# Designs tried in a protein design run: peptides against a protein of PDB entry 4HTP. Part 171

Target 1, 231 residues: chain A of PDB entry 4HTP
Amino acid sequence: SQTVASHVPFADLCSTLERIQKSKGRAEKIRHFREFLDSWRKFHDALHKNHKDVTDSFYPAMRLILPQLERERMAYGIKETMLAKLYIELLNLPRDGKDALKLLNYRTPTGTHGDAGDFAMIAYFVLKPRCLQKGSLTIQQVNDLLDSIASNNSAKRKDLIKKSLLQLITQSSALEQKWLIRMIIKDLKLGVSQQTIFSVFHNDAAELHNVTTDLEKVCRQLHDPSVGLSD

## One batch from the design tools (peptide; made by RFdiffusion4, then SolubleMPNN)

Design b2_p24_7_s1 (from b2_p24_7, 10 letters changed)
Fold by OpenDDE base, seed 5:
Structure b2_p24_7_s1 (fold): chain B 231 residues (1-231), chain A 24 residues (1-24)
Amino acid sequence: as target 1 above (231 residues)
Amino acid sequence: SSQLYERLLADYQENGPAPPIVIP
């Protein structure tokens, strides 16, 4: 079945997240999220114009925006150290070189940027001169690859985990990888609360999530912002 | 694709929202 997520570039989500992070005020952060959400809903309406019964929702995006609330996908088994080693290998970085050491020692302040402890930001600067300017993945494809990683982690298939990670890395820009890393580590550092995200999505979203703890159910049942839980 | 995305958005702007979708 056709989904909005199969048509939305992952780059569009990452650009939105970048704008949110860079915005200083709550109102501006909310505006950027709202604009993305509104565009998604408009696209949904257009895509499903002749279909009254669809299961498609904002869930594919929401689970990437609020990765700490993920309950469907199992643990990735991926930490910063694993990613560092993978990048060193993939980019053929000298192990004793500056960039390799930055990735491995990401917790130690190197004085270059106030990014100590933020692996994703450190990775971004290493990747920026080396990666594609524009990625080719959709939100659906990113989720499929993340599902593969989680499934293969549970199955202890390290080779297949590496394969999926390589697909993500080779088909993503430096900016997209920055956000992908944050999604995997489950810390986006957006500067807006979960409650704010839910409030923008739907007035009843926080309540429904508190009861169900099911993000997909929240996105599906509250897809229409004008239809409440009691309706 | 980004092109389809933009075309569908344009269609929405021209024709308005689709009828409410019933989610099963």
Scores: peptide ipSAE 0.024, ipTM 0.470, DockQ to the pose 0.104
Fold by OpenDDE base, seed 1:
Structure b2_p24_7_s1 (fold): chain B 231 residues (1-231), chain A 24 residues (1-24)
Amino acid sequence: as target 1 above (231 residues)
Amino acid sequence: SSQLYERLLADYQENGPAPPIVIP
């Protein structure tokens, strides 16, 4: 069945996240998230206009925005050091070169940008001159690849993990990869709390999540912001 | 983001669902 996530470019989500991160005020951060969510709901209504019984929801996006709450996927088994080594190999970076050393020693302040400790930001600057300007992946495709990584990690198939990672990397811009890394590491650094994200999504979302711990159920049951848990 | 969704919606209304991008 067709889903909203199959139509929404991953680049669009990343652009929204970038706007949220760059915003200084809580109100502005909330506005950017709300605009994305409202657009998603509007598209959902249009896509499913003639279909009443759909399981489609905001879940494909929400699980990328709140990756620490992921319960469906198993662990990726991916850390910053693994990604650093992968990028060095993929980009054919000299091992003793400045860019390779920046990736490997991402925790050490090496530059004026103050990005020490944020691997995704360091990776972004290395990738920016070397990657596509625009990616080609949808949110659905990103989730499918992440599912593959998690499944293959549980099966200890390192070669297949690498294959899926390469598909993500080669089809993504530097900005998209910045956010993808943060999703995999499960730290988006948006500057807004989980509670704030839930409150914007639905008034009852935090409560339902506290009871069920199931992000998909939260997104499905509270898809309509005007329909509460008591309705 | 809103402008993108409006364009996608317009395209959907005119042409139906866009085919999924095939990952090679």
Scores: peptide ipSAE 0.024, ipTM 0.531, DockQ to the pose 0.456
Fold by OpenDDE base, seed 4:
Structure b2_p24_7_s1 (fold): chain B 231 residues (1-231), chain A 24 residues (1-24)
Amino acid sequence: as target 1 above (231 residues)
Amino acid sequence: SSQLYERLLADYQENGPAPPIVIP
């Protein structure tokens, strides 16, 4: 079945997240998220115009925006150090070189950039001159690959994990990889609370999530902002 | 993009560490 996520570029989500992160005020952050969400809902309505009772929802995006609330997908088994080593290998970085050391020692304050401790930002700067300017993955494809990683982690298939990671990396821009890393590590650093995200999504979203702890159910049941839990 | 992935994967399997991502 066709889903909105199969049509929305991952780059669009990442651009939205980047705008949110760069925005100083709460109102501006909310605006960027709302614009993305509204666009998604409009596309949903168009895509499913002739289909009632679809299970498609904002969930594929929401689970990437709030990765700490992910409950369907098992643990990735991926840490910053693993990613650092992977990038060093993939980019053929000299192990004693500046960029390799930046990735490995991402927690150590290096220079004036203030990026210490943020692996994704450090990775971004290393990747920017070396990666595609534009990625090709959809949100669905990203989720499929992340599902594969989690599944293979559970199955202890390290080779298949690496394969999926390579597919993600090679088909993503530096900016997309920055956000992908943050999704995997489950820390987006958006500067907006979970409550704010839920409140923008639907007035009853926080309540439903508190009861069910099921992000998919929240997204599906509260897909229409005009239809509440009591309706 | 898929072709690049396949090439990189093949090269890794055959030669070890993948070559730098060559931006086309």
Scores: peptide ipSAE 0.008, ipTM 0.382, DockQ to the pose 0.027
Fold by OpenDDE base, seed 3:
Structure b2_p24_7_s1 (fold): chain B 231 residues (1-231), chain A 24 residues (1-24)
Amino acid sequence: as target 1 above (231 residues)
Amino acid sequence: SSQLYERLLADYQENGPAPPIVIP
């Protein structure tokens, strides 16, 4: 079946997240999220104009925005050290070189950017001069690859995990990889709470999530912002 | 904003449904 996520570029989600992160005020952060959400809902209505009873929802995006609430896919088994080693290999970085050491020692402050402890930001600066300017992946494709990683981690298929990671990396810009890393590590650093994200999505979203702990159910049942839980 | 929606709609009208990704 057709999904909104199969048409939305992952780059557009990442650009939205970047705007949210850079915004100083709560109101601006909310505005950027709302604009993305409204566009998603409008496209959903257009895509499914002749099909009212679809299971398609904002879930594919929401699970990337709130990765700590992921319950469908199993653990990735990926840590910062694994990603550092992978990037060193893929980018053919000298092991004793400045960039390799930055990735491996990401917790130690190196330089003026104050990015100590934020592996995704360190990776971004290493990747920026070396990666594609624009990625080609949709949100659906990103989720499919992440599902593959989680499944293969559970099955202890390290070679297939690496293959899926390589596909994500080679088809993503530096900015997209920054956010992808944060999604995998489950720390987006948006400066907005889970409660705020839910409140913008739907007034009853936080309550339904507290009861069900099912993010897909929340996105599906509360797809229409005008239809409440009690309706 | 309306800009993302307009781009998505234009792309869908021009290219149709997106092909599934083949995961090995």
Scores: peptide ipSAE 0.414, ipTM 0.833, DockQ to the pose 0.756

Design b2_p24_7_s2 (from b2_p24_7, 7 letters changed)
Fold by OpenDDE base, seed 2:
Structure b2_p24_7_s2 (fold): chain B 231 residues (1-231), chain A 24 residues (1-24)
Amino acid sequence: as target 1 above (231 residues)
Amino acid sequence: SSNLYEKWLKRYQENGAAPPIVIP
């Protein structure tokens, strides 16, 4: 069955997240999220116009926006050091070079940007001059690859993990990779609380999540903002 | 922005279903 996520570019989610992060005020952050969500819901209605009983929801996007609430996908087993080594290999960076050392020593303050300890930002600057300007992955494809990584981690198939990571990296812009890294590490640094995200999604979302701890259920049951839990 | 919905809809109409990712 066709899903909204299969048609939404991952780049568009990342651009939205970037806007949210760059926004100073809570209201502006909320606006950017709401615009993406509203577009998603409108597209859902258009895509499923002739199908009333669909299980499709905002879940594919929500689980990337709130990766700390992921309960379906198992642990990736990926740390910053692994990613650093992968990037050094993939980009053929000199091991003793400035960029390789930045990736490996991402916790050490290097340079004027104050990005110490933020591996994703360090990676972004290394990737920016070396990667494609626009990625080709959809949200569904990103989730499929992440599922593969988690599954292969559980199966201790390191080679297959690397393969899926390479697919993600080679088909993503530097900006998309920054956000992908943050999704994998489960820290988006959006500057908005989980409560705020839920409140924008649906008035009852926080409550339902508190009871069920099931993000997919929250997204499916509260897909329509006009239909409450008591309805 | 009304821009994302229109963008996605246009792409859907022009390209149809996105090709499946071949997961090895």
Scores: peptide ipSAE 0.624, ipTM 0.892, DockQ to the pose 0.773
Fold by OpenDDE base, seed 4:
Structure b2_p24_7_s2 (fold): chain B 231 residues (1-231), chain A 24 residues (1-24)
Amino acid sequence: as target 1 above (231 residues)
Amino acid sequence: SSNLYEKWLKRYQENGAAPPIVIP
């Protein structure tokens, strides 16, 4: 079945998240999120013009924006140290080199950028001069790979986890990888609350989520901002 | 908001659905 997520580049989500993060005020953060959401809904209407009864929703994006609320896929089993080692291997970084040490010791400030403790930012700066490829992944493809990682983690298939991670990394820009890391670690550092995200999505979203704890149901049932829970 | 929508729509019209990634 056709989905919006299969047509939306992961890069466009990442660019939106980057704008949100860089925005100082709540209003500007909300604006950037609203613009992405409205575009998604509009594209949904166009894509599904002849098919009114679809299960497609904002869920594929929402689960990446609010990764701490993920319930469909299990834990990734991935920590910063694992990613550091993977990047060192993949990028063939000297183990005693500056960049390898930055990744491994990400909690220790090594420079003036104040990025201590933010592994994703450290990784970004290491990747930026080395990652020349444009990202090619859609939101659907990213979710499929993340699903694979979670499934293989549950099955204790470390080799398959590595394969899926490599697919994500090799098909993503440095900026996309920054956000992907934050999604995996489940800390986006957007500077906007979960409640704000829900309120922008739909007035009843927070309430429905509190009752169901099912992010997909929230996105599906409240897909139309004009249709409430009581309607 | 219009810019993202138009971008996605154009891509859809020109390229169709993106091929699935082979999951190991």
Scores: peptide ipSAE 0.621, ipTM 0.892, DockQ to the pose 0.746
Fold by OpenDDE base, seed 3:
Structure b2_p24_7_s2 (fold): chain B 231 residues (1-231), chain A 24 residues (1-24)
Amino acid sequence: as target 1 above (231 residues)
Amino acid sequence: SSNLYEKWLKRYQENGAAPPIVIP
């Protein structure tokens, strides 16, 4: 079945997240999120115009925006150190070189940039001159690859985990990889709370999530902002 | 923004369904 996520570029989500992060005020952050969400809902209506009973929802995007609430997908088993080693290998970085050391020692401030402790930002600057300018992955494809990583982690198939990670990395821009890393580590640093994201999505979203702890159910049942829990 | 919707709609009309990614 066709889904909105199968047609939405991962790059467009990442660009939205970047705008949210760069925005100083809560109101501006909310505006950027709302614009993406409204576009998603509008595209959903167009895609499913002749099919009223669909299970498609904002869930594929929401689970990437609120990765700490993910319950369907098992643990990735990926930490910053693993990613650092992978990037050093993939990019053929000299082990004693400046960029390799930045990735491995990401907690230690090595430069004037206040990015110490944020592995994703350090990775971004290393990747920016070395990666594709534009990625090719959809939100659905990103989720499929992340599902593969989680499944293979549970099965202790390290080789298959590496293969899926390589597919993500080689088909993503530096900006997309920055956000992908944050999704995997489950820390987006958007400067907006979970409660705010839910409140913008639907007035009843926080309540339904508190009861069910099921993010997919929240996205599906409250897909229409005009239809409440009591309806 | 209305711009994202139009972008996605145009791509859908031109390319149809995106092919599935091969998962190993």
Scores: peptide ipSAE 0.619, ipTM 0.890, DockQ to the pose 0.769
Fold by OpenDDE base, seed 5:
Structure b2_p24_7_s2 (fold): chain B 231 residues (1-231), chain A 24 residues (1-24)
Amino acid sequence: as target 1 above (231 residues)
Amino acid sequence: SSNLYEKWLKRYQENGAAPPIVIP
């Protein structure tokens, strides 16, 4: 069966997240998220027009937007230092060069952009002149690769983890990689609370999540904003 | 909101379903 996530570019999610992050006010942040969500729901209705009982939901996107609430996928076992080393290798950066040192010493203020301690931002600036302008991955494909990473981490298959990471990196723009890093590290820095995200998604979402702690169940049961928990 | 939906719909109509990625 077809899913919305199999048709939505990961780039479009990342662009939305970027707009949210850059927005100063809560209202603007909410607007950008709502626009993405509404588009998703409309596309769902179009895609599944002749199919009433589908399991498809916003879950593939929601688990990337709220990665700290992920419970289905196990730990990636990936830290900033691992990513730094991977990028140095992949980009063939001189180990004693400025960019390699920035990635390795990401916690040290470099004085350039005030992004000390934010590995994703440091990586973005290193990647921007070197990577593709546009990625090719869908949200479904990103989740599949992340699932692979988590599974291989549990199985202690380091080489397979590296292969999946390389697939993510080589098929993503610098901006997409910035957000992918933040998803893996589970810190998006959107400037909007979990409660706000849930409230925009559905009025009963926070309550259902508090009881079940199951993000997929929340997304599936509350797919229609007009249908509540008691309905 | 209309812009993203229209973009995705257009792509769906033109290209169909995206091929799956082969992962190890």
Scores: peptide ipSAE 0.618, ipTM 0.889, DockQ to the pose 0.712

Design b2_p24_7_s3 (from b2_p24_7, 10 letters changed)
Fold by OpenDDE base, seed 3:
Structure b2_p24_7_s3 (fold): chain B 231 residues (1-231), chain A 24 residues (1-24)
Amino acid sequence: as target 1 above (231 residues)
Amino acid sequence: SSNLYERLLERYQKEGAAPPIVIP
């Protein structure tokens, strides 16, 4: 069966996250998230018009927006230092060059942008002149690749982890990779709380998550914002 | 500039189902 996530470009999620991050006020941040969510729900209704009993939900997106709440997918085993080394290799950066050193020493303030300690931002600036302008991955494809990484990490298959990472990198823009890195590291820096994300999704979402700790269950049971837990 | 829903609907109507990804 088709899912909404199989149709939604990962670029659209990343653009939404970028708008949320850049917005100064809570109200603007909420608006950008709500617009994405409403479009998702509306497309769900169109896609599943003749199929009322589907398990499809916002979960594929929600698990990328709240990656710290992921419980289905095991640990990636990926840290900033591993990503730095991978980018140096893939981009054929001189090891003693400025860009390689920026990636390896991402915690050291190197000057004007104030991005010290934010590996994803440093990577973004290195990638921007070197990668595709537009990615081709859907949210489903991103999740499939992330599932592969987690599974292969558990199996200690480093070669297959590298293969999946290569697919993510080569099919993503610099902006998409910035957000992908933040999803893997589990720190999006959106400037909105988990509670705010849940409250916008559904009034009962925070409560259901607190009881179940199951993000998929939250997304599936509370798919309709007008239907509560007591209904 | 169309919203996400409009773009999704247009693509769905034109292209149908997305091709499967082969996971190694």
Scores: peptide ipSAE 0.480, ipTM 0.779, DockQ to the pose 0.749
Fold by OpenDDE base, seed 1:
Structure b2_p24_7_s3 (fold): chain B 231 residues (1-231), chain A 24 residues (1-24)
Amino acid sequence: as target 1 above (231 residues)
Amino acid sequence: SSNLYERLLERYQKEGAAPPIVIP
């Protein structure tokens, strides 16, 4: 079955997240999220115009925006140090070079930029001169690769984990990789609360999530912003 | 900034309903 996520470029989600992060005010942050969500819902209606009974929802995007609420996908088993070593290898960075040391010592303030402790930002600056300008992955493809990583982590297949990570890295821009890292580490640093994201999605979303703890169920049952839990 | 919905709709109409790409 066709999904909205199979058509939405991962780059579009990342650009939205970047706009949210750069926005200073709560209202502007909310506006950027709402614009993405509204576009998603409108495209859903167009895509499924002739199909009334679909399970497709905002869930594929929501689970990337709120990765700390993920319950379906098992743990990735990936830490910043593992990613640092992987990037050093893949980019063929000298181990004693400035960029390799920045990745390995990401917690230590090395520069004037307040990026200390944010591995994704440090990685972004290392990747920017070395990566593609535009990625090719859809949101569905990103989720499929992340599912593969989680499954292979559970199965202790380190080689297959590396393979899926390579696919993500080689098909993503530096900006997309910045956000992908934050999704894997489960800290987006958007400057908006979980409650705010839910409130923009649907008035009843926070309540339903508090009861069910099921993000997919929240997205499916509250797909229409005009239909409440009591309806 | 181009409207995401408009861009999606244009591509969908031009390319047809592309089936979900299953990554092996």
Scores: peptide ipSAE 0.481, ipTM 0.779, DockQ to the pose 0.609
Fold by OpenDDE base, seed 5:
Structure b2_p24_7_s3 (fold): chain B 231 residues (1-231), chain A 24 residues (1-24)
Amino acid sequence: as target 1 above (231 residues)
Amino acid sequence: SSNLYERLLERYQKEGAAPPIVIP
């Protein structure tokens, strides 16, 4: 069956996250998230107009926005150092070159942009002049690749992990990769709390999540913002 | 500027069914 996530470009999620991060006020951050969510819900209604009993929900996006709450997908086994080495290899960066050293020593202040300790931002600036301007992946495809990484990590299939990572990298812009890295590391730095995200999604979302700890159930059961837990 | 919904709807109407996700 068709899902909303199979139609939504990953680039649109990343651009939304970028706008949220750049916004100074809570109200503006909320607005950007709400606009994305409303568009998702409207498209869901259009896509499933003749099908009332669907399991499709906001879950594919929500699990990327709140990656710390992921319980379905096992650990990736990916750290910044592994990504640094992968990028150096993929981009054919000289190992003693400035960009390779920035990636490997991401915790050391380099004096540029004040991004010390933020690997995703350092990677972004290295990737920006070298990557595609626009990615081609949908949210569904990103989740499928991330599922593959987690599964192969559990199976200790390092070669297949690398293959899936290469697919993500080669089909993504520098901006999309910045956010993808943050999703994998589970630190988005949005400047908005989990409680705020839940409150915008549905009034009962925080409560249901506190009881179930199941993000998919929260997204599915509370898909309609007008229907509460007691209804 | 068209919002995400409008862009999604336009593409859906033009392209029909989502392209098959070819996972190699």
Scores: peptide ipSAE 0.472, ipTM 0.775, DockQ to the pose 0.650
Fold by OpenDDE base, seed 4:
Structure b2_p24_7_s3 (fold): chain B 231 residues (1-231), chain A 24 residues (1-24)
Amino acid sequence: as target 1 above (231 residues)
Amino acid sequence: SSNLYERLLERYQKEGAAPPIVIP
């Protein structure tokens, strides 16, 4: 069965997240999220017009927006230091070079950008002149690769973890990688709460999540914003 | 600027389903 996530470019999610992050007010942040969500739901209706009772939902996107609520995937086992080393290797950065040192010492303020402690932002600036301008991955493909990483981490297959990471990196823009890093580290820095995300998604979403702790069930059962839990 | 829905619909009509990625 086809999924919405198989059609949505990961770049579109990342651009939405970027707009949310850059927005100053709560209302504007909500607007950007709502626009993405509404487009997703509309496309779902179009994609599944002739197929009732599909299991497809917003879950593939929601689990990337709220990565701290992920329960289906096991831990990635990836930290900033690992990513730094991977980027140094992949980009063939001189170990004693400025960019390599920025990645390794991401917690130390470098005088140019107040991005100290935000590895994803530091990585972005290193990647921007070196990476593709446009990524090619869909949300489904990103999730598949992340699933592979988690599975291989559980199996202690470091080589396969690296392979999946390389696929993510080589097929993503610098901006997409910034957000991917934040998803892996589970800190998006959107400036909007989990409760706000749920409230925009569905009025009953927070309640259902509190009871079930199952993000997929929340997305599936509350796919229609007009249909409540009691309906 | 077309909204995401319009772009998705256009791409779907033009390209169909995205090919699956090979998971190692």
Scores: peptide ipSAE 0.478, ipTM 0.779, DockQ to the pose 0.788

